# Ledger of designs, part 21: peptides against a protein of PDB entry 3MAZ

Target 1, 99 residues: chain A of PDB entry 3MAZ
Amino acid sequence: VLNPMPACFYTVSRKEATEMLQKNPSLGNMILRPGSDSRNYSITIRQEIDIPRIKHYKVMSVGQNYTIELEKPVTLPNLFSVIDYFVKETRGNLRPFIC
Target 2, 99 residues: chain A of PDB entry 3MAZ as posed
Amino acid sequence: VLNPMPACFYTVSRKEATEMLQKNPSLGNMILRPGSDSRNYSITIRQEIDIPRIKHYKVMSVGQNYTIELEKPVTLPNLFSVIDYFVKETRGNLRPFIA

## One batch from the design tools (peptide; made by RFdiffusion4, then SolubleMPNN)

Design b1_p12_8_s4 (from b1_p12_8, 5 letters changed)
Fold by OpenDDE base, seed 5:
Structure b1_p12_8_s4 (fold): chain B 99 residues (1-99), chain A 12 residues (1-12)
Amino acid sequence: as target 1 above (99 residues)
Amino acid sequence: ASPILSTPDQET
C-alpha cells in the first residue's frame, strides 16, 4: 500500500511550480514536486521576506528516509516530515500550497 | 525577520 502524498505535492515541472506559486500566493508558498530522478523530489518555494524569491531544494530519497539538501543536510523519515520541517524551520513563513 | 532556509538550490 502506497502512503498518501502531502497535500502540497503536485506532479508539475519546476517552471509550472514557479508559476503556480506566483499566480496564487494566498494559497501558500511551498510546493513538493517530482525531482529529476526516479524517487527524488524537489521543494519549490516563493518566499517574500524582502522581495519575492523563488528557490528549489532537492529532497533525496536515501534508503527509507529523505535528505533535504541544505547547507546542513537534514534527514527525515517521510515526506510529511519534510514539509513539516520547512514550515517549522521558517516559523510558519513557508506554508504548503493548497489549491 | 523570518528565517529562510539555506542553499544549495536545485539546478535540474
Scores: peptide ipSAE 0.116, ipTM 0.774, DockQ to the pose 0.516
Fold by OpenDDE base, seed 3:
Structure b1_p12_8_s4 (fold): chain B 99 residues (1-99), chain A 12 residues (1-12)
Amino acid sequence: as target 1 above (99 residues)
Amino acid sequence: ASPILSTPDQET
């Protein structure tokens, strides 16, 4: 079985993603969702270090790659790599939301 | 002491 999208991808709005993460934090704290433009996406996270904080990141489709809109942008070859980057960069603090 | 990702956050 070929899965073209990461398991934490959901066709939900910004608000819905926030509610999902708040309702079931034990299932993960990171969601990939559709962006406002064609082939772009957004990452919504609920990171609980000191207190729960919701943040959203733009994942822009650039040619055959994807660029995460950060202070120092990061370009990766596919969405699976994007998810892996978030997990590795936070040393596992961020985990894909699996419903 | 877990690291966080840099800004900016998504607008709108």
Scores: peptide ipSAE 0.116, ipTM 0.773, DockQ to the pose 0.493
Fold by OpenDDE base, seed 4:
Structure b1_p12_8_s4 (fold): chain B 99 residues (1-99), chain A 12 residues (1-12)
Amino acid sequence: as target 1 above (99 residues)
Amino acid sequence: ASPILSTPDQET
């Protein structure tokens, strides 16, 4: 039995995620999506600080944890913690996309 | 200013 996924998880491609965020920025600016042919995931964000910027991050499944591919990698116990990390690290600038 | 996560554009 699997645990529920974060509300901002969608079974969409990199391109689809980008389009979702661009079309409805008021619904949030962060999406969690499945990785290609793997147990891994990706985070797609659209931040508007100076200008709109789209970025994608790898979230690698390692044992029972997840590691966010950053300059200084961050390992967390579950996907909910991964989402929380992005929210806290950006002081609330990033918010899960809810449609 | 709000912090930005500066890393390469990635894909799994």
Scores: peptide ipSAE 0.109, ipTM 0.774, DockQ to the pose 0.553
Fold by OpenDDE base, seed 2:
Structure b1_p12_8_s4 (fold): chain B 99 residues (1-99), chain A 12 residues (1-12)
Amino acid sequence: as target 1 above (99 residues)
Amino acid sequence: ASPILSTPDQET
């Protein structure tokens, strides 16, 4: 059985994710991708508040949950909730990249 | 909440 992944999940590298976001900003500005270790992930974003800024965040699997590594870490039950958190916390500024 | 998420910006 394979659980579904968020629509903005792509099996791409850090560099490739950056290029995707830069090339087609109208499609979204947030990508979920595999991390360096199994069961861990990374979020790559490209926000244009003042100027374009690329950032990357670790999403670490901890037991059955996921922890977003921020100044104050946030633990959520699944990857869909992780994406929702990024959208909600930025008041919609971040949108999942859909291609 | 802020439009920009808190750091850190991390590798991989």
Scores: peptide ipSAE 0.095, ipTM 0.764, DockQ to the pose 0.601

## One batch from the design tools (peptide; made by RFdiffusion4, then SolubleMPNN)

Design b2_p13_1_s1 (from b2_p13_1 with T2E E5Y I6L)
Fold by OpenDDE base, seed 3:
Structure b2_p13_1_s1 (fold): chain B 99 residues (1-99), chain A 13 residues (1-13)
Amino acid sequence: as target 1 above (99 residues)
Amino acid sequence: MELSYLESSDGSE
């Protein structure tokens, strides 16, 4: 049985995700999308503290967990925890894109 | 806080 995905998950490309975030910044600035491999994902964010900045993070499936590919990698039990991590670590600067 | 990121590959359609 497939568990539900986070609300900010969309089956879009890197380019499409960027366009979505640029078009409606008031709806959020973080999108979860499919990665290059079947069980991997990517996070696309658009921060505009000073100027608009687009960044992409790898979220790798490792066993039953997920590892965010950062300078200091972080391993979490599910994709909901991954989204929560980005929100908490940025103290609310990042918010899931809800269309 | 600013996250230190690693540019991910797209691979999505």
Scores: peptide ipSAE 0.054, ipTM 0.700, DockQ to the pose 0.145; fails the geometry check
Fold by OpenDDE base, seed 5:
Structure b2_p13_1_s1 (fold): chain B 99 residues (1-99), chain A 13 residues (1-13)
Amino acid sequence: as target 1 above (99 residues)
Amino acid sequence: MELSYLESSDGSE
């Protein structure tokens, strides 16, 4: 049993997440998944601005917050905020994968 | 509309 998680969270591997996004792009292009460590996560995205591009991001637990591993790290209070950041930063280009 | 881009990082399994 897991606490409430973002709708785009799936207990899948990097490979599986990639396949999900490739198979059903109309359902969204962003997945939150478990990281290599229990309290860390990863974001997998599939943008199609010019050509399909798969990218992965680390979301590290830092205290009670989460830090998105970017060139300039961004720390947010919860995973919902993490998803929101990706959506807003890309002006809606990234959308949670909902199936 | 010009989109903002995120800097990539290496995700994990």
Scores: peptide ipSAE 0.053, ipTM 0.695, DockQ to the pose 0.385
Fold by OpenDDE base, seed 4:
Structure b2_p13_1_s1 (fold): chain B 99 residues (1-99), chain A 13 residues (1-13)
Amino acid sequence: as target 1 above (99 residues)
Amino acid sequence: MELSYLESSDGSE
């Protein structure tokens, strides 16, 4: 069976993801997208706490899990958990982009 | 709440 991807996953480039978030900020501020390798992904976020800030994070496939490349790396069992981590860690400031 | 800044790889081309 093919497992579904998170709703905020889009097959877009870094540039396209940035444009999506800037164009429709009311739809969310976080996108999951393909990385440079087939099994890796990237997270693009747009926060507006003081000024608009775009940031990108690597999500690396490690065995059956995924590791978010942060100062202190976080390993999670699936991509849904990755999205959940970003939401919870920011206490809801980050929300998946739903188009 | 603060996330470490990191430049990720580009998405699909």
Scores: peptide ipSAE 0.072, ipTM 0.742, DockQ to the pose 0.142; fails the geometry check
Fold by OpenDDE base, seed 2:
Structure b2_p13_1_s1 (fold): chain B 99 residues (1-99), chain A 13 residues (1-13)
Amino acid sequence: as target 1 above (99 residues)
Amino acid sequence: MELSYLESSDGSE
């Protein structure tokens, strides 16, 4: 069966995502969730290199692509690529939260 | 490697 959404996508709020990541860090440290507007999303991460740090990123739907709102925006063709970007950019430090 | 990018507000509270 086709799954149009990444496995780390959950219909949760910013707060809920943060709590999920804090409660079960062994399951991953990155969640994709609904954004403030339709067709937009947000990424919540919890990195623990020195100390735990929670950060949130906007993933904006732009035409048929998605743009991660960074200092230097990155545009990708789909949400799977968005997740892949975060994994690769951090050399595997970020891993999708799989519950 | 840590992402050095700024966090954002998505209004999904």
Scores: peptide ipSAE 0.061, ipTM 0.725, DockQ to the pose 0.215

Design b2_p13_1_s2 (from b2_p13_1 with T2E I6L)
Fold by OpenDDE base, seed 5:
Structure b2_p13_1_s2 (fold): chain B 99 residues (1-99), chain A 13 residues (1-13)
Amino acid sequence: as target 1 above (99 residues)
Amino acid sequence: MELSELESSDGSE
């Protein structure tokens, strides 16, 4: 079965995403969720480099692609690529939250 | 990308 959304996508709020990550860190530390607009999304992460740190990133729909709002924006063809980017760029530190 | 390079863009609703 091919799902249209990444497995770490949940229709949750910023607060709920934070709670999910805090409650079950062993399941992953990255969640994709709806943004302020239906066509946009946000990534919530909980990194544990030294102490737990929560951060959020905007994933904006641009045409048929998605742009991760970073200092140096990154545009990718789909949300799966967005998740892959976060995983690969952090060398596996970030992992999709799967429950 | 180093972890420290991943700055937050505040993806709030």
Scores: peptide ipSAE 0.049, ipTM 0.703, DockQ to the pose 0.367; fails the geometry check
Fold by OpenDDE base, seed 2:
Structure b2_p13_1_s2 (fold): chain B 99 residues (1-99), chain A 13 residues (1-13)
Amino acid sequence: as target 1 above (99 residues)
Amino acid sequence: MELSELESSDGSE
């Protein structure tokens, strides 16, 4: 069985993701995209706490899991859990970009 | 609540 990808996944570059988030902030502020290496991904976010800030995170495939590269790495079983982590950890501040 | 910034590699083009 082939599992679907999270709704906020787009086959876009870092630059394109940034532009998408800036153009339509009302649609969400988090995008999952392909990484530079196979089976790896990246997360691009745009937060407006004080001023608009763009940040990127590596999501590395490790065995059958995924590790979000943070100061203290977080390992999760699938990409859906990765998205969930970003949403829950920020208490809803981050929302998947749905276009 | 705050996520540590870590610039990722560029995505696929």
Scores: peptide ipSAE 0.051, ipTM 0.720, DockQ to the pose 0.142; fails the geometry check
Fold by OpenDDE base, seed 3:
Structure b2_p13_1_s2 (fold): chain B 99 residues (1-99), chain A 13 residues (1-13)
Amino acid sequence: as target 1 above (99 residues)
Amino acid sequence: MELSELESSDGSE
């Protein structure tokens, strides 16, 4: 069985994603969701380093790849790699939300 | 590492 989307992908709004992360923080703190455009996505995270902080990131479809909009942009070949990048870059602080 | 904050546009209610 081929899974076309990461397990932390949900067809939810920004508000719904925030509520999901707040309600069940033990299940993870990162959600992938649809962006404003059909082929773009957004990442919503909830970190608790000092106080709970919600942040959002644009994941833009560029050709056959995806670019995470950061101060220093990162381009990756697929959405699975995007999720992996967030996990690795934060050394495990971010974990995909698995409901 | 901390990531640069962005406010992604979202047309969802």
Scores: peptide ipSAE 0.053, ipTM 0.721, DockQ to the pose 0.150; fails the geometry check
Fold by OpenDDE base, seed 4:
Structure b2_p13_1_s2 (fold): chain B 99 residues (1-99), chain A 13 residues (1-13)
Amino acid sequence: as target 1 above (99 residues)
Amino acid sequence: MELSELESSDGSE
């Protein structure tokens, strides 16, 4: 069975993700990328509320779910839900980077 | 809502 990945997933480093978001902000401001561990991921965002701000979040694989490492951790069933969470929590401010 | 800022690990090189 093939397990599809969110459209904003790219096999890039933290540095590359930052550069992608800075270069084409009109394409979105959120990227999902591989973490240091094969089963973990990271989210890189670039928000422009007052000034451009780059932030990173760990998405840890826990069993069959994923936990976003926040002040109050959030556990979700799949990576699509992780992306959805970031979109909803920011009321649409964050949008997946699509190129 | 604002999200807590964290220092996530680097991904693929």
Scores: peptide ipSAE 0.051, ipTM 0.715, DockQ to the pose 0.150; fails the geometry check

Design b2_p13_1_s3 (from b2_p13_1 with T2E I6L S9G)
Fold by OpenDDE base, seed 1:
Structure b2_p13_1_s3 (fold): chain B 99 residues (1-99), chain A 13 residues (1-13)
Amino acid sequence: as target 1 above (99 residues)
Amino acid sequence: MELSELESGDGSE
C-alpha cells in the first residue's frame, strides 16, 4: 500500500506557492511544499481576514512523525494530519488548495 | 484563531 501525498502538496518554491494562492484564491489558501532540507516540508498560507497575508510554517520530519514548528510545537503521525490540523485549528478558514 | 508566524525554507530554488 502506497499512501499518496495530500492533495494540496505541490513541488513548488515559496515564490511559486505564493503566486498560486494569489492567482486563484477561490481554490483554497493552503499549500504544502518541499522544505529547504530533505524530508522536511513547508506550509504556505494566504489568509484574507482583513488584508491578504502570506505566512509560512516549517513542518519537520522527526522519526516517523512530523512536527509543525509553532510556539507550542505540534507533532502528528503523517502529512494528512498536518493539513487537517491547520484546517481544524482555524475552524475551516484554511482550506487546502486544490487545482 | 491565529498561528505563530514562521519563515520556512524554500527548498525548490
Scores: peptide ipSAE 0.130, ipTM 0.797, DockQ to the pose 0.147; fails the geometry check
Fold by OpenDDE base, seed 3:
Structure b2_p13_1_s3 (fold): chain B 99 residues (1-99), chain A 13 residues (1-13)
Amino acid sequence: as target 1 above (99 residues)
Amino acid sequence: MELSELESGDGSE
């Protein structure tokens, strides 16, 4: 089957995403959601290395690719690759929220 | 690896 969006994508607000991650941390700690502009997205994460920390990242649509806004920007071909990047770069610390 | 926190818009309100 063809999945147009990553499984951790939800049409939720920043607040709702935070609540989802807080209520069920065992289901994952990363959510992809709509950004402020059409075709742009945001990644919300909740890490518990020392204390619970919620952070957000902008994923901008640029041409046919997506750029994660970081100190050193990373451009990837699709949203699935964006999710994969967050998982691999954190060596599994971040996991897509699946419910 | 730590990532830089950014303020992203809330486009789902």
Scores: peptide ipSAE 0.124, ipTM 0.796, DockQ to the pose 0.132; fails the geometry check
Fold by OpenDDE base, seed 5:
Structure b2_p13_1_s3 (fold): chain B 99 residues (1-99), chain A 13 residues (1-13)
Amino acid sequence: as target 1 above (99 residues)
Amino acid sequence: MELSELESGDGSE
């Protein structure tokens, strides 16, 4: 049985995610997508603080948890928590892309 | 507010 995924999860490439975010910025600016390796994921964001900026973050499966590869790595219990982390840490600047 | 960017893989279609 496939467990539910965050609403902003899409089986798209880095390029496609970028295009999605650029096309409909009003729908959100953060996408969760498959990583290059199985069980790993990537977060693509498009912030528009000054100018549009696309960034990508690697989310690695570590045991039953997930580690966001940042300068100071953050390990969380599930992908929903990963999304929540990005939202909270940016005080709502990042919002899951919902289409 | 600002997060450090890192390289990540492309999604598999």
Scores: peptide ipSAE 0.127, ipTM 0.797, DockQ to the pose 0.127
Fold by OpenDDE base, seed 2:
Structure b2_p13_1_s3 (fold): chain B 99 residues (1-99), chain A 13 residues (1-13)
Amino acid sequence: as target 1 above (99 residues)
Amino acid sequence: MELSELESGDGSE
């Protein structure tokens, strides 16, 4: 049995993710996508605080956990927690892209 | 609230 993935997970490239977020900003501004390696992922966000800003983050599989590559790395037990972290840390500014 | 931008790999197509 395979565990479900977060609703904002899409099998898309960095470019495609950017285009998705730009095309329909009302659907959310954060997506989870496959990373360059098998067990790694990436987060792409599009914030519009002042002007549109696209940013990417590496989510590295470390043992049974995941580490978000930040200035001060954050380790979490699953991908759902990773999404939750981005939402909570930005006080709701980031919302999962639901298509 | 602010997050640092980092380079990441491309996803699957």
Scores: peptide ipSAE 0.130, ipTM 0.796, DockQ to the pose 0.127

Design b2_p13_1_s4 (from b2_p13_1 with T2E E5W I6L)
Fold by OpenDDE base, seed 3:
Structure b2_p13_1_s4 (fold): chain B 99 residues (1-99), chain A 13 residues (1-13)
Amino acid sequence: as target 1 above (99 residues)
Amino acid sequence: MELSWLESSDGSE
């Protein structure tokens, strides 16, 4: 039994995620994927403000919550909130990759 | 706003 995951979650590697975003930029520019350890995840983004830029962020499981590894860490109650945070903080620049 | 550009080496390989 598995709880629902965000629509932009894919069981892909860092390399595969990058390729997905590059191949179909019209489908979105943000992917959630498995992290290096169990219960941890990574966010891969591809922004095209000036030039294409790929970045990866750690999403660490902390108790029942998740912490995004940023200069000022942000803790959220679930993975859906994590995706929402990235969308809101960039005022829509980042959008979940949906294929 | 712009997110912190702190990048990690984490993720499935």
Scores: peptide ipSAE 0.062, ipTM 0.727, DockQ to the pose 0.193
Fold by OpenDDE base, seed 1:
Structure b2_p13_1_s4 (fold): chain B 99 residues (1-99), chain A 13 residues (1-13)
Amino acid sequence: as target 1 above (99 residues)
Amino acid sequence: MELSWLESSDGSE
């Protein structure tokens, strides 16, 4: 079944997302969540390369696309591609949190 | 691999 939103999307706050990732790291380390308005989102990650590190990234709706606010911004056609980008660019280090 | 640091605002409660 194709969902309208990525499987790692949860209607949670920044704090809740952080707690989810900390509590069950084996389920994944990346969450997509609502942003400041209905068309913007945020990505919360918890990497464990050396020590646990929490980071948040803005995903801004621009027209029909989405722009990840990075040092070098990346624009993608949909939220599924946004998730894929994080997985691919980290060579699998980041995995969507599936509860 | 580390991504560029940029903190997003919390838009959900």
Scores: peptide ipSAE 0.058, ipTM 0.730, DockQ to the pose 0.147; fails the geometry check
Fold by OpenDDE base, seed 2:
Structure b2_p13_1_s4 (fold): chain B 99 residues (1-99), chain A 13 residues (1-13)
Amino acid sequence: as target 1 above (99 residues)
Amino acid sequence: MELSWLESSDGSE
């Protein structure tokens, strides 16, 4: 059974995601979007610690899990866990974009 | 994930 997608998932391009985050930073700074391949996704973030910085991360579907392509890859069971990981690891600095 | 800045393979469309 397929669970619903995380609230910060939007069927947008890399460019659109960037624009969304820049336009309404108060709504969050993290978007999950479709990747280049069918079962893969991408995370676009806009951190504003010192200056605004945009980053894009690959979330690869591997078997029944998802692997975030970081310097040290992290494998998680579902997309909700992926979002949770980004939130927790940044101690809340990253927040899902809720429009 | 480091709060400072963590890089990875660039996401795609």
Scores: peptide ipSAE 0.086, ipTM 0.760, DockQ to the pose 0.314; fails the geometry check
Fold by OpenDDE base, seed 4:
Structure b2_p13_1_s4 (fold): chain B 99 residues (1-99), chain A 13 residues (1-13)
Amino acid sequence: as target 1 above (99 residues)
Amino acid sequence: MELSWLESSDGSE
């Protein structure tokens, strides 16, 4: 059985995700999308602290958990926790894109 | 107050 996905999950490419975030920044600035391999995902964000910045992060499926490929990797139990991590780590600067 | 800036290797595609 497939568990529900976070609201900011979209079956889009890196390019499409970037365009979505640029077109409607008021709807959020973080998207979860399919990765290059099955069971893996990617997070695309668009932060506007000083200037608009786009970044992509790999979210690797490891066993029953997920690891965000950061300088210091972070492992979480599910994709909802992954989204929560990005929100908390940026003190609310990042918000899930809800279309 | 400084906002955290996450550094990563880069996502797929």
Scores: peptide ipSAE 0.101, ipTM 0.756, DockQ to the pose 0.383

Design b2_p13_2_s1 (from b2_p13_2, 4 letters changed)
Fold by OpenDDE base, seed 3:
Order: sequence, then C-alpha cells, then structure tokens
Structure b2_p13_2_s1 (fold): chain B 99 residues (1-99), chain A 13 residues (1-13)
Amino acid sequence: as target 1 above (99 residues)
Amino acid sequence: MIKTELHLQPSSE
C-alpha cells in the first residue's frame, strides 16, 4: 500500500513513543512522530551503544525540505530520506520501528 | 556493524 509517510511514523506523543520502543525493542528502535508544531516532526530513538538511551531529535520543515536539528544540521528532501539518514549515520544500529 | 552516536541538539518535543 502506497503511503506518503515512512512506515515508522506514528501519531503518538513523546511518552507513547518511548513506551513503544521500550516495550518491543526487537521491532526497531526509531520512531517518527508529530512535532510540537504543525508540519514539524520528531524522531525518538532508543539506541543501545553502552546502555539504552532515549533521545529525541527535531525535524523541521523548511520550504519543501526537512532539516534534522543536529550539531551539524542536515537538510533532506523528504521524510523517507530523514529515516534513511539516521539508519546510515549509525551504520544500521538504528532501525525503523515496525509495529 | 559499527555503533555510532549522533551529535544532537537539546531533546525536542
């Protein structure tokens, strides 16, 4: 089924996303969710490098693109590319949560 | 697999 949003997108709150990732870590460790403002999003991850760490990143819509607010901001053409960036940047450690 | 931590801004809502 064609969907304009990545498979790991869920209309959930920060708290709900955290709970989802903690409850079923085998399903993935990255969720895309609505941000605090319209047209913006947030990425919630539960990455296990040394110990499990929950982190939230802001994804801001800028024109027709999206900017991930990182130390060095990254601008990408769509949300699918945003997800791809997180996967590639962590060399596969981050994987979209597929429920 | 190489584990890499992202350099992030303050946690976002």
Scores: peptide ipSAE 0.049, ipTM 0.695, DockQ to the pose 0.474
Fold by OpenDDE base, seed 5:
Structure b2_p13_2_s1 (fold): chain B 99 residues (1-99), chain A 13 residues (1-13)
Amino acid sequence: as target 1 above (99 residues)
Amino acid sequence: MIKTELHLQPSSE
């Protein structure tokens, strides 16, 4: 049983995600995309704290949960929670890219 | 973790 994907999910490559975020920063700065493996995903973000920075993070399927590959990994129950985590953790600095 | 900016290790792809 698969629930709908987060609104910022796009079937795009790393390169395409980067271009999307660079071209339309007003639409958001975070994209969820397919990972290297079919069950895994990646998050691409574009933060403008000091200078624009593009970064990519692995979101790994672990059992029925998802683990964000960070120095201190974070495990969450679904992809919506993953997006929510990035938003909340940055106090709204990161916002899902909605075109 | 980090309030405004996430300083996380980049993924391979």
Scores: peptide ipSAE 0.049, ipTM 0.696, DockQ to the pose 0.400; fails the geometry check
Fold by OpenDDE base, seed 4:
Structure b2_p13_2_s1 (fold): chain B 99 residues (1-99), chain A 13 residues (1-13)
Amino acid sequence: as target 1 above (99 residues)
Amino acid sequence: MIKTELHLQPSSE
């Protein structure tokens, strides 16, 4: 049976997600969390490219799909695909936080 | 997108 949510999903606030990523960077650098509204989500990342940077992205539920609120929005069929997108687009630089 | 930057819209939470 498939897990309904990606492994990097945690019911945490923006602040908590940030702290999680900062505390244990070796466990990953990307967290999926509840958004401000039900059925919407947010992605929090902590990339250490030049310096550590925290960024947050909106993942909006649109019908049966999800749209990542990027400059050029990307619509995907499920949250697993959303996570995959972030991983692939960053060529593996972003990795789901697995606690 | 590239690994160095993601262009996003603001996120409130």
Scores: peptide ipSAE 0.048, ipTM 0.701, DockQ to the pose 0.350
Fold by OpenDDE base, seed 1:
Structure b2_p13_2_s1 (fold): chain B 99 residues (1-99), chain A 13 residues (1-13)
Amino acid sequence: as target 1 above (99 residues)
Amino acid sequence: MIKTELHLQPSSE
């Protein structure tokens, strides 16, 4: 079955993504959303370590790949790999928000 | 990176 976008992708604004994560933390803590322009995206996460913290990451479309704007940028072949990276890098602490 | 810390770059949105 075709799945053109990751399950945690939602056509929502930064504000809406934050509200979604705050309202239903049991459904996950990571959302992929449209960026400031077409073909670019943003990742919004909500981690509850000592206190809830919201962070946003830019995911830039570069050629046929995507680059996560981190201190040390990471380039991956598709958006599914981008989501996988966040999950693996945090040893499962980050989980895609599934509504 | 540390599992609880991701070093991000500025994002306009």
Scores: peptide ipSAE 0.046, ipTM 0.691, DockQ to the pose 0.312

